# Peptides against a protein of PDB entry 5KEZ: the designs that were tried, part 75

Target 1, 320 residues: chain A of PDB entry 5KEZ
Amino acid sequence: NVAIYNPFRPWWERYQPVSYKLCTRSGNEDEFRNMVTRCNNVGVRIYVDAVINHMCGNAVSAGTSSTCGSYFNPGSRDFPAVPYSGWDFNDGKCKTGSGDIENYNDATQVRDCRLTGLLDLALEKDYVRSKIAEYMNHLIDIGVAGFRLDASKHMWPGDIKAILDKLHNLNSNWFPAGSKPFIYQEVIDLGGEPIKSSDYFGNGRVTEFKYGAKLGTVIRKWNGEKMSYLKNWGEGWGFVPSDRALVFVDNHDNQRGHGAGGASILTFWDARLYKMAVGFMLAHPYGFTRVMSSYRWPRQFQNGNDVNDWVGPPNNNGVI

## One batch from the design tools (peptide; aimed at target 1 T116)

Design b2_p27_6_s4 (made by RFdiffusion4, then SolubleMPNN; from b2_p27_6, 19 letters changed)
Fold by OpenDDE base, seed 3:
Structure b2_p27_6_s4 (fold): chain B 320 residues (1-320), chain A 27 residues (1-27)
Amino acid sequence: as target 1 above (320 residues)
Amino acid sequence: DEEFRKSYKQGREWWKKRWAEVDAALK
């Protein structure tokens, strides 16, 4: 991914890929293989956060300032380490003036335009699908158990399916023969927009962002909410079917006061309430549960926003 | 739910602005 130095190596640089090489601030491919092997050997499975909707930001300077030293040129859409070129992006398909998503009520914009400047891959192309599948298959062969598909809302479900159909079975060294990768898709659906979580049920589980948001309001006793109202928690609250839901109290985005959920989201900053929420989540049968492991950072709020929300995990000069 | 949706939208707009600032600094 792009190496960002202003601010200094933020967490979000990881979501600006310039190649599919397994070489980042967390380590190289050999180290990753070693970790996956050690984890699998003790029954801990690895699920990769796969960023396949886009490459890096369109305004990032060209060069070799990346975690693996790969050259890239966002201006010309040149990513030779893949390789991608201008033919592999949706620039000509997006009809907005900025090239970015401007109206989330336009499903076509949401899928074909850039998410906050991130160069949008043309996933309709078999070439692009194949390059992504190659990346994911490499991970499968290493021994990962599945994937979180980042920014799935911004990909056409059919394109995702086409990629998934190219995937290998899981590594038989650790998984039963014929096992398929576990897929869950990050889809932010809080209602009021044309793209629905149900559009993606055919590909695997989806994130249920209503879960953390609503649970937060209940535990915070906002709007007269009571714990007793959780008696029909899950589908009874309008959530997706349990067998399609991946649930969580918070994630890295809404933990920072942004994204889906707003101020209702409970985090480790509110330790007592957070423990209550996580405990409830783990005790309740609804959905597939995900527990957040995070870190403290020096929060500084200005005009309601944390100006230090970019801060990543503790590191040594950018290396974790 | 509508309130949460608004929060999401505001968050996205905030990040968009942040990206622009970072990108400008890299040039």
Scores: peptide ipSAE 0.008, ipTM 0.325, DockQ to the pose 0.798
OpenDDE base, seeds 1, 2, 4, 5: peptide ipSAE 0.005, 0.000, 0.012, 0.006; ipTM 0.313, 0.279, 0.326, 0.327; seed 4 fails the geometry check

Design b2_p27_7 (made by RFdiffusion4)
Pose (drawn by RFdiffusion4):
Structure b2_p27_7 (pose): chain A 320 residues (1-320), chain P 27 residues (1-27)
Amino acid sequence: as target 1 above (320 residues)
Amino acid sequence: LKLHGFEVPSGGTLNWAEFFAFVERLP
């Protein structure tokens, strides 16, 4: 991923890919393989956060400011370490004047245009699908059990299916024959938009962002909500079917207060209420549960938004 | 409850110092 130095090494630089080499601030390929093997050998699975909608920001300076030193040039669309060229991006397919996503009532541009200027991969091309599948198969054979598909709302459900069609079964040393990767797609669907999370049920589960937003408001006793109202918690509140939901109280994004739910999201900063919300979630049968484990940063709210929400993991001059 | 697994960054490890844990319920 791009090594971003202003601001200094933000957590979200890891959502701007430069290549598919397994080489990050978290470690190299040897350390990654070692982790997956050791965890599988004690029966704990690894799920990978797959960033496949885009490469890095179109305005990022060319050069080798990358976590493995790989060269890249966003202006010329050259990502030779993969390799990707200008033919591999949606510049000619997007219809907005800016080339970015401008209107979320238009389901087409949400898919074909650049998300906040991030170079949008042409996922309809077999070559691009193959390069992504090669990356995910490398991970599957190492032994990962599934994937979080980042920014799934900005990918066509069919393109995702075409990529998944190319995946191996899970490593037969650890998983039964015919096992398939666990897929959960990150789609923020709070209603009122043309894209529905149900559009993605063919591919795997989806993140249910309504879950934590509603639970936070209820536990905080905001907006007239009471815990007694949780008697019909689940699809009774308009959530996706339980067998398609990945649920959580907060995630790494919206724990920073700017996300789906804003200030209502309970986090480790609100430890007393947070424990209660996690407890309710873990006790209730709805969904497959994911628990957050976080790091502290110097929060500094100005106008209800944290100007330090970009700060990366604890580090000494960028070394984690 | 049983720990089912961890989520890691793309090409990354638990050294990121932030992660998600998957938890399953048992009968």

Design b2_p27_7_s1 (made by RFdiffusion4, then SolubleMPNN; from b2_p27_7, 13 letters changed)
Fold by OpenDDE base, seed 1:
Structure b2_p27_7_s1 (fold): chain B 320 residues (1-320), chain A 27 residues (1-27)
Amino acid sequence: as target 1 above (320 residues)
Amino acid sequence: LEIDGIEIPFGGTLNAKEYYIYVKRLP
């Protein structure tokens, strides 16, 4: 991915890929392979956060300032490490003046335009689908069990399906022959927009962002909410079907106070309440649960916003 | 407060556009 130095190596640089090489501040491919092997050998499975909707931001300077040292040029859409070129992006398909998503009530913009400047891949092209599938298949062959698909809302469900149809079976060293990768898709659907979580049910599970938001309000006792109201928790609260839901109390985005769920989201900063929420989530049968493992950073609030919300996980490798 | 089709008592959230602007940052 792009190496960002202002601010200094933020967490979100990881979501700006310039290649599909497995070398970042989190480690190199050998280290990753070793981890996957060790985990699989004791029954712990690995699911990869796959960023396949886009490459890096259009405004990033060309050069080799990347975690694997690969050259890239956002201006010319040149990513030779893949390789991608100007033919592999939706620049011509997006009709907005800025090239970015301007109206989230227009599903075509949401899927064909740049997400806040991130170069949008033309997932309609078989070439692009194949390059992504090759990346994911490499991970499958290493021994991962599945994927979180980042920014799924910004990809056409059919394009996702086309990619998934190219995927290999899981590694038979650890999984039964013929096993398929576990897929869940990040779709922010709180209602009010044309793109719905249900559009993606055919590809796998989806994130249910209402879960953490609503649970937060209950645990916080906002508006007279009581835990006894959780009697019909799940579908009874208007959530997606349990077998399509991936649920969580917080994620890396809304942990920083701005994401879906807003101020209701409970985090480790609210230790007691957070433990209550996580405990409840783990005890309740609704959805596939994900527990957050995070880190502390020096929060600094200005005008109600944490100006240090960019701080990435602890890392002493400032070279790569 | 109702934002993007859900009510958050005594709280709020960003809409989808704002969410990505503030969270999915570019340098």
Scores: peptide ipSAE 0.036, ipTM 0.599, DockQ to the pose 0.026
OpenDDE base, seeds 2, 3, 4, 5: peptide ipSAE 0.024, 0.033, 0.028, 0.026; ipTM 0.553, 0.588, 0.541, 0.561; seeds 3, 5 fail the geometry check

Design b2_p27_7_s2 (made by RFdiffusion4, then SolubleMPNN; from b2_p27_7, 10 letters changed)
Fold by OpenDDE base, seed 5:
Structure b2_p27_7_s2 (fold): chain B 320 residues (1-320), chain A 27 residues (1-27)
Amino acid sequence: as target 1 above (320 residues)
Amino acid sequence: LKLDGYVVPFGGTLNAKEYEKLVERLP
């Protein structure tokens, strides 16, 4: 991914890929392989956060400022380490003036335009699908158990399916023969928009963002909500079917006070309430549960916004 | 997601008012 130095190595640089090389601040490929092997040998499975909707931001300077030193040029859409070129992006398909998503009520913009300036891959192309599949298959061969698909809302479900159809079975050294990767898709669906979580049920599980948002409201006793109302928690509250839901109290995005969930989201900053929410989540049978492991950072609020929401995990001068 | 420090409020999906309205609609 790109190496950003202003601000200094933010967490979100991780979501701006320039190659599919397993070479980041977290380690190199050998270290990753070693970790996966050790984890699998003791029954701990690895699921990779796969960033496949886009490459890095359009405004990032060209050069070799990346975690593995790979050259890239956002301006010319040149990512030779893949390789991708201008033919592999949706620039010509997006019809907005800025090239970015401008209207989230337009499903075509949401899927064909750039998410906050991130160069949008043309996932309709078999070439692009194959390059992504090769990346994911390499991980499967290493021994990962599945994937979180980042920004799935911004990809056509059919394109995702086409990629998934190219995936190998899981590594038989650790998984039963014929096992398929576990897939869960990040789809932000709080209602009111044309893109629905149900559009993605065919590909795997989906994130249920209503869960954390509404649970936070209940635990905080906002709007007259009571714990007793949780009697029909799950589908009874308009959530997706339990067998399609991945549920969580918070994630790295909404933990920072904005995005899908807003101020209702409970985090470790509210330790007591957060423990209550996590305890309830783990006790309740609805959905597949995900528990957050995060870190503290020096929050600094200005005009209601944390100006340090970019701060990444604990590090030594950028080295994790 | 963020791009070189640029932030789209609430991920560019909903503003605070819209979000609150949706949350209020949930039972």
Scores: peptide ipSAE 0.016, ipTM 0.478, DockQ to the pose 0.030
OpenDDE base, seeds 1, 2, 3, 4: peptide ipSAE 0.015, 0.012, 0.016, 0.008; ipTM 0.440, 0.416, 0.503, 0.445; seed 3 fails the geometry check

Design b2_p27_7_s3 (made by RFdiffusion4, then SolubleMPNN; from b2_p27_7, 9 letters changed)
Fold by OpenDDE base, seed 5:
Structure b2_p27_7_s3 (fold): chain B 320 residues (1-320), chain A 27 residues (1-27)
Amino acid sequence: as target 1 above (320 residues)
Amino acid sequence: LKLDGYEIPFGGTLNDKEYYKFVERLP
């Protein structure tokens, strides 16, 4: 991914790929392979956060400022380490003046335009699908158990399916022969927009962001809500079917801001209430549960926003 | 990953307050 130095190595640089090389601040491919092997040997499975919707930001300077030193040029859409070129992006499909998503009520913009300046890959192209599948298959062969598909809302479900159809079975050294990768898709659907979580059920599980948002309101006792109202928690509250849901109290995004649940989201900053919410989540049978492990950072609020929300994990001079 | 509904060219975190109003209307 790109190496960002202003601000100094933010967490979100990880989500700006310039290649599919397993070479980041967390380590190299050999170290990753070693970790996966050690985890699998004790029954701990690894799921990779796969960033396949886009490459890096369009405004990032060309050069070799990346975690593995690979050259890239966002301006010319040149990513030779893949390789991608200008033919592999949706620049010509996006009809907005800026090239970015401008209207989230337009599903075509959401899928075909740049997410906050991130160069949008043309996932309709078999070449692009194949390059992504090769990346994911390499990880499968290493021994990962599945994938979180980042920014799935911004990909056409059919394109995702086409990629998934190219994937190998899981590594039989640790998984039963014929096992398929576990897929969960990040889709923010709180209602009010044309793209729905149900659009993605065919590809795997989806994130249920209503879960953390509503649980937060209940635990906080907002609007007179009571724990007793949780008797029909899950589908009874308008959530997706349990067998399609990945549930969580918070994630790395909404613990830093007001998106996808706003102020209702409980985090480690509200330790007591957070423990109550996590305890309830783990006790209740609805959905596939995910527990967050995060870190503290020096929050500094200006105009209602934390200006330090970019701060990444604890590190030593940029090395994690 | 990024702020939905807003244009932030260089990336950012989710802080869209627009989503909260929909969640608040849930039972």
Scores: peptide ipSAE 0.024, ipTM 0.471, DockQ to the pose 0.036
OpenDDE base, seeds 1, 2, 3, 4: peptide ipSAE 0.017, 0.000, 0.009, 0.009; ipTM 0.429, 0.308, 0.425, 0.436; seeds 2, 3, 4 fail the geometry check

Design b2_p27_7_s4 (made by RFdiffusion4, then SolubleMPNN; from b2_p27_7, 10 letters changed)
Fold by OpenDDE base, seed 3:
Structure b2_p27_7_s4 (fold): chain B 320 residues (1-320), chain A 27 residues (1-27)
Amino acid sequence: as target 1 above (320 residues)
Amino acid sequence: LKLDGYEIPQGGTLKAKEYYKFVERLP
């Protein structure tokens, strides 16, 4: 991915890929293989946050400022380490003036335009699908158990399906023969937008962002919400079917006030309420649960916004 | 990845009938 130095190595640089090489600030491919092997050997499975909707931001400077040293040029859509070229992006499909998503009530914009400037891959192309599948299959062969598909809302479900259909079975060294990768898709559906979580059920589980948002309001006693209302928690609250839901109290985005959930989201900053919410989540049978493991950073609020929301995990001069 | 926050829509519990209709539309 792109190495960003202003601000200094933010967490979100990981979501700006320039190649599918397994070289990051966390380590190289050999170290990753070693980690996956050691984890699998003790029954801990690895799920990769796969960034396949896009490449890096359109405004990033061309060069070799990347975690694996690969050259890239956002301006010309040149990613030779893949390789991708200008023909592999949706620039010609997006009809907005900025090239970015401007209206989330327009499903076509949401899928075909750039998410906050991130170069949008043309996933309708078999070439692009194949490059992504090769990346994911390489990870499967290493021994990962499945994937979180980042920004799934911004990909056409059929394109995702086409990629998933190219995937190998899991590594038989650790998984039963014929096992399929576990797939959960990041889809932000709080209602009110045309894209629905149900559009993605055919591909695997989806993130249920209503879970953390609504649980936060209940635990905080906002808007007249009562704990007694949790009696029909799950589908009774309008959530997706339990067998399609991946649930969580917070994630890295909404922990910082971004993404879905807003101020209702409970985090470790509100320790007492957070423990209540996480405890409830783990005790309740609805959905597949995910627990956040985060870190403290020096928050600085200006006009209600944390100007240090970019701060990444503890590191040694950018290296974890 | 989503860098912009969301406003939480106002809403309550889902009726059972709506749930069944939703499940029936699953592929």
Scores: peptide ipSAE 0.021, ipTM 0.397, DockQ to the pose 0.024
OpenDDE base, seeds 1, 2, 4, 5: peptide ipSAE 0.017, 0.014, 0.009, 0.017; ipTM 0.413, 0.471, 0.447, 0.474; seed 1 fails the geometry check

Design b2_p27_8 (made by RFdiffusion4)
Pose (drawn by RFdiffusion4):
Structure b2_p27_8 (pose): chain A 320 residues (1-320), chain P 27 residues (1-27)
Amino acid sequence: as target 1 above (320 residues)
Amino acid sequence: AAAYEAQHAAYIARMQELNARAGLTAP
């Protein structure tokens, strides 16, 4: 991923890929393989955050400011370490004047245009789907059990299916024959938009962002909500079917207060209420549960938004 | 730096619009 130095090494630089080499601030390929093997050998699975909608920002300076020193040039669309060229991006397919996503009532541009200027991969091309699949198969054979598909709302459900069609079964040393990767797709669907999370049920589960937003408001006793109203918690509140939901109280993004749910999202900063919300979630049968494990940063709210929400993991001059 | 600031602002504004549309505005 791009090594971003202003601001200093933000957590979200990891969502701007430069290549598919397994080489990050978290470690190299040897350390990654070692982790996956050790965890599988004690029965704990690894799920990978797959950033496949885009490469890095179009305005990022060319050079080798990357976590493995790989060269890249966003202006010329050259990512030779993969390799990707200008033919591999949606510049000619997007119809907005800016080339970015401008209107979320237009389902097409949400898919074909650049998300906040991030170079949008042409996922309809077999070559691009093959390069992504090669990356995910490398992970599958190492032994990962599934994937979080980042920014799934900005990918066509069919393109996702075409990529998943190319995946190996899970490593037969640890998983039964014919096992398939666990897929959960990150789609923020609070209603009122043309894209529905149900559009993605063919590919795997989806993140149910309504879950934590509603639970936070209820536990905080905001907007007239009471815990007694949780008697019909689940699809009774308009959530996706339980067997398609990945649920959580907060995630790494919206724990910073700017996300789906804003200030209602309970986090470790609200430890007393947070424990209660996690407890309710873990006790209730709805969904497959994910628990957040975080790091502290110097929060500094100005106008209800944290100007330090970009701060990366604890580090000494960028070394985690 | 300026590009990142603009992108971040756009994202926050997008989340505020989505929350407002969904009736998730905090009191």

Design b2_p27_8_s1 (made by RFdiffusion4, then SolubleMPNN; from b2_p27_8, 16 letters changed)
Fold by OpenDDE base, seed 3:
Formats: sequence, C-alpha cells, structure tokens
Structure b2_p27_8_s1 (fold): chain B 320 residues (1-320), chain A 27 residues (1-27)
Amino acid sequence: as target 1 above (320 residues)
Amino acid sequence: SKALEEARKKLIERYNELNKKAGLVPP
C-alpha cells in the first residue's frame, strides 16, 4: 500500500493498495506465512481484510513511496506490480463530474464511481477479477481461513460472486478437504438507501451495523431506550437474518467517532458501558460475533472532532 | 499528504450524513 508520511503512517494507509504483494508495515510475506502457520497449528484462524474494490487515491503522488517499494502512478492509473493500467478502472463508466460518488441514492454511482477519490477497479473485467482471485488464492494457499471484503457496498454483488467462484478450497494441511473460505462483506446499511445488505447474502455474511448502533443507543439510555427492549434483539429489531450477520460493538472506523453509528457507538474509551455491550453481544446468540482489539492514541478534540483520529497502532518509526 | 487527508475527511462526512439519516444523533 501507499506509505503516507503526512500524517505519519496513518492507519488508513492500509486501505490504499498499490499492489497485492504481502509487504507491509506489519512484515514481509515470510513473516506472514510463519504467523499463519503458527496460529493454525494451535487452532487460531486468520481472516484477511481484503481491499479489492479500489487502489490508492487518485491524488497520491507517483513514485515508489509504498510499503513494498513498488512503483505506481495514480494519475495514469499505472500499477505495474499487479499489473493494472487505465483499462482496468471505471473512469469511463462513472458519469459524475468529479469522478467520485456524489449521490448515494444512485446505486450505479455508489458502485461505479470513486469512493472519496480511491481509484475504482473495473470488477466487471475478467482480467481484474482474476488478478484479485490470484491475490486471494495466494493467501488461501498460505493458510488463511477467509476474508473480510472491504467496501463491498461499492462492488456489484455479481462481480464479487465471480471472484469468489475463482477461489481455491482452504489449505488441507489445516482444514478439511473441500472447505471453503469464510466470507463476510462490509456493507453499511442503516436503511434509507437503495443498496441493501440483502443484495449480498448470496456471497456470504454481511456486517450488521445496526447492531452496534442500536445497542449503543440502548445502553446509553438515549431517548428513553431500555435494556428490557432487547428481549427480541436480532431479527425482531429489523436486523438481517442471524445466519447472515456479522455483529460487533465497534470497528476501527466508528471507534473514532465518525463511522457508521456515530456517537451512539460504544468503545473502550467508555470502558464500563463498552464492557456491558460486549458482554451482552457475547452472551446473545444472534449473529457471528467480532470483538475489537485496539489501542489508545492521544486524542485531541477541536470543534468536536479528534484531529488525531488518523493515528495508527503502536509502532517503531512506522514499523509494527 | 494534504490531499489524502482531505479525502479521508470526505469519507467521515459521508458517515456523518448516514448517521443523521438513520437518526443516530445524541439527544
């Protein structure tokens, strides 16, 4: 991915890929392989956050400022480490003036235009699908158990399906023969927009962002909400079917106060309430649960916003 | 870079809009 130095190595640089090489601030491919092996050997499975909707931002300077040193040129859509070129992006398909998503009530824009400047891959192309599948299959062969698909809302479900259909079975050294990768898709559906979580049920589980948001309002006792109202928690609250839901109290985005759910989201910063929420989630049978493991950073609020919300995990001069 | 930071800010704004539409604002 892009190595960003201003601000200094923010967490979100990971979501601006320039190659599918397994060289990042976390380590190299050999170290990753070693970690996966050691984890699998003790029954701990690894799921990769796969960024496959896009490459880096269109405004990033060309060069070799990347975690694996690969050259890239966003301006010309040149990513030779893949390789991708101008033919592999949706620039000609997106009809907005800016090239970015401008109207989230237009499903076509949401899927075919750039998410805040991130170069949008043409996932309808078999070439692009194959390059992504090769990346994911390499990870599967290393021994990962599945994937979180980042920004799934911005990909056509059929394109995702086409990629998934190219995937190998899991590594038989640790998984039963014929096992398929576990897939969960990040789809932000709080209602009111045309793209629905149900559009993606056929590909795997989906994130249920209503879960953390609504649980937060209840535990915070907003607007007279009571814990007793959680008696029919899950589908009774309008959430997706339990067997399609991945649930969580917070994630890396909304932990910073500006993700889906906003101020309702409980985080470790509110320790007591957060423990209540996580405890409830783990005790309740609805959905597949995910628990956040995070870190403290020096929050500095200006006009209600944390100016240090970019701060990445503890590191040694950018290296974890 | 400044451009990247601005892009991130736009994403944050999108979340804020989403939250408002969903009624997820402090009382």
Scores: peptide ipSAE 0.326, ipTM 0.865, DockQ to the pose 0.797
OpenDDE base, seeds 1, 2, 4, 5: peptide ipSAE 0.288, 0.258, 0.220, 0.306; ipTM 0.833, 0.812, 0.788, 0.839

Design b2_p27_8_s2 (made by RFdiffusion4, then SolubleMPNN; from b2_p27_8, 15 letters changed)
Fold by OpenDDE base, seed 5:
Structure b2_p27_8_s2 (fold): chain B 320 residues (1-320), chain A 27 residues (1-27)
Amino acid sequence: as target 1 above (320 residues)
Amino acid sequence: AAALEKARQKLIERYNALNKKAGLVPP
């Protein structure tokens, strides 16, 4: 991924890929392989956060400022480490003036335009699908159990399916023969937009963002909400079917949302309430549960926003 | 600094906007 120095090595640089090399601040491919093997040998499975919707930001300077030293040029859409070129991006499909998503009520913009400047991959192309599948298959062959698909809302469900159809069965050294990778898709569906979580049910589970938001309001006792109202928690609250839901109290994004919309989300900053929420989630049968493990950073609020929300995990001069 | 794409920050802002629109935050 891109190495960003202003601000100094933010957490979100990880979501600006320039190659599919397993070479980051967390380690190299050999170290990753070793970790996966050790985990599998004791029954711990690994699921990879796969960033496949896009490459790095359009405004990032060309060069070799990346975690593995790979050259890239956002301006010319040149990513030779893949390789991708200008033919592999949706610049020609996006009809907005900026090239970015401008209207989230337009499903074509949401899927064919850049997410906040991130270069949008042309996932309708078999070449692009194959390059992504090769990356994911390499991970499968190493022994991972499945994937979180980042920014799934911004990909056409059919394109995702086409990629998934190219995937190998899981490594038979640790998984039963014929096992398929576990897939869960990040889709932010809080209502009011044309793209729905149900559009993605055919590809695997989806994130249910209503879960953490609604649970937060209840436990915070906002708007007169009571714990007794959780009697029909799950589908009774308008959530997706339990067998399609991945549920969580918070994630890395909404943990940093301190504006009006993010205030309902419970985090480790609200220690007592957070433990109550996580305990409830783990006790309740609805959905597949995910528990967050995070870190503290020096928050600095200006106009309701944390200006230090970019701060990554504890590190020594950029080395994790 | 302004020239660098801070995509995740804007994504968080979008999430906050959606939460407000969906009435998930107290008025």
Scores: peptide ipSAE 0.033, ipTM 0.623, DockQ to the pose 0.561
OpenDDE base, seeds 1, 2, 3, 4: peptide ipSAE 0.027, 0.030, 0.032, 0.025; ipTM 0.602, 0.661, 0.614, 0.588; seeds 1, 3 fail the geometry check

Design b2_p27_8_s3 (made by RFdiffusion4, then SolubleMPNN; from b2_p27_8, 19 letters changed)
Fold by OpenDDE base, seed 1:
Structure b2_p27_8_s3 (fold): chain B 320 residues (1-320), chain A 27 residues (1-27)
Amino acid sequence: as target 1 above (320 residues)
Amino acid sequence: SSALEEARKKLIEYYKKMNEKAGLVPP
């Protein structure tokens, strides 16, 4: 991904890819392979956060300022490490003046235009699908158990399916023969927009962002809400079917106060309430649960906003 | 760099509006 130095190596640089090389601040491919093997050997499975909707921002300077040192040129849509070129992006398909999503009530813009400048891949092209599948298959062959598909609402469900249909079976060294990768898709659906979580049920599970948001409001006792109201928690609260839901109390975005859920989201900063929420989530049978493991950063609030919300995880090993 | 930060701010604003529409604001 792009190496960003202002601010200094933010967490979100990881979501600006320039290649599919397994070489980031988290480690190199050998280290990753070693970790996957060790985890699998003790029954811990690995699911990769796969960024496949886009490459880096259009405004990033060309050069080799990237993890693994790959050259890239956003201006010319040149990513030779893949390789991608101008033919592999939706520049001509997006009809907005800016090239960015301007109206989230227009599903075509949401899926064909750039998410805040992030170069949008032409996932309708078999070439692009194949490059992504190669990346994911490499991970499958290493021994990962599945994937979180980042920014899924920005991809056509059919394009996702086409990619998934190219995937190998899981590595038989650790999984039963013929096993398929576990797929869950990040879809932010709080209602009111045309793209729905149900559009993606055919590809796998989806993130249910209403879960953490509503649980937060209840535990915080907003508007007089009580824990007793959780008696019919799950589908009874209008959430997606349990067998399609991936649920969580917080994620990296909303933990910082500006993701889906906003101020309702409980985090480790609110230790007591957070433990209550996580405990409830783990005890209740609704959905597939995900528990957050995070870190402290030096929060600095100005005008109600944390100006240090960019701070990434601790890193002191000299990895580029 | 400044352009990237501005882009991130736009995304944050989008989430803010989304949350407001969903009634996910402190009482």
Scores: peptide ipSAE 0.540, ipTM 0.920, DockQ to the pose 0.798
OpenDDE base, seeds 2, 3, 4, 5: peptide ipSAE 0.022, 0.509, 0.021, 0.024; ipTM 0.504, 0.909, 0.492, 0.520; seed 5 fails the geometry check

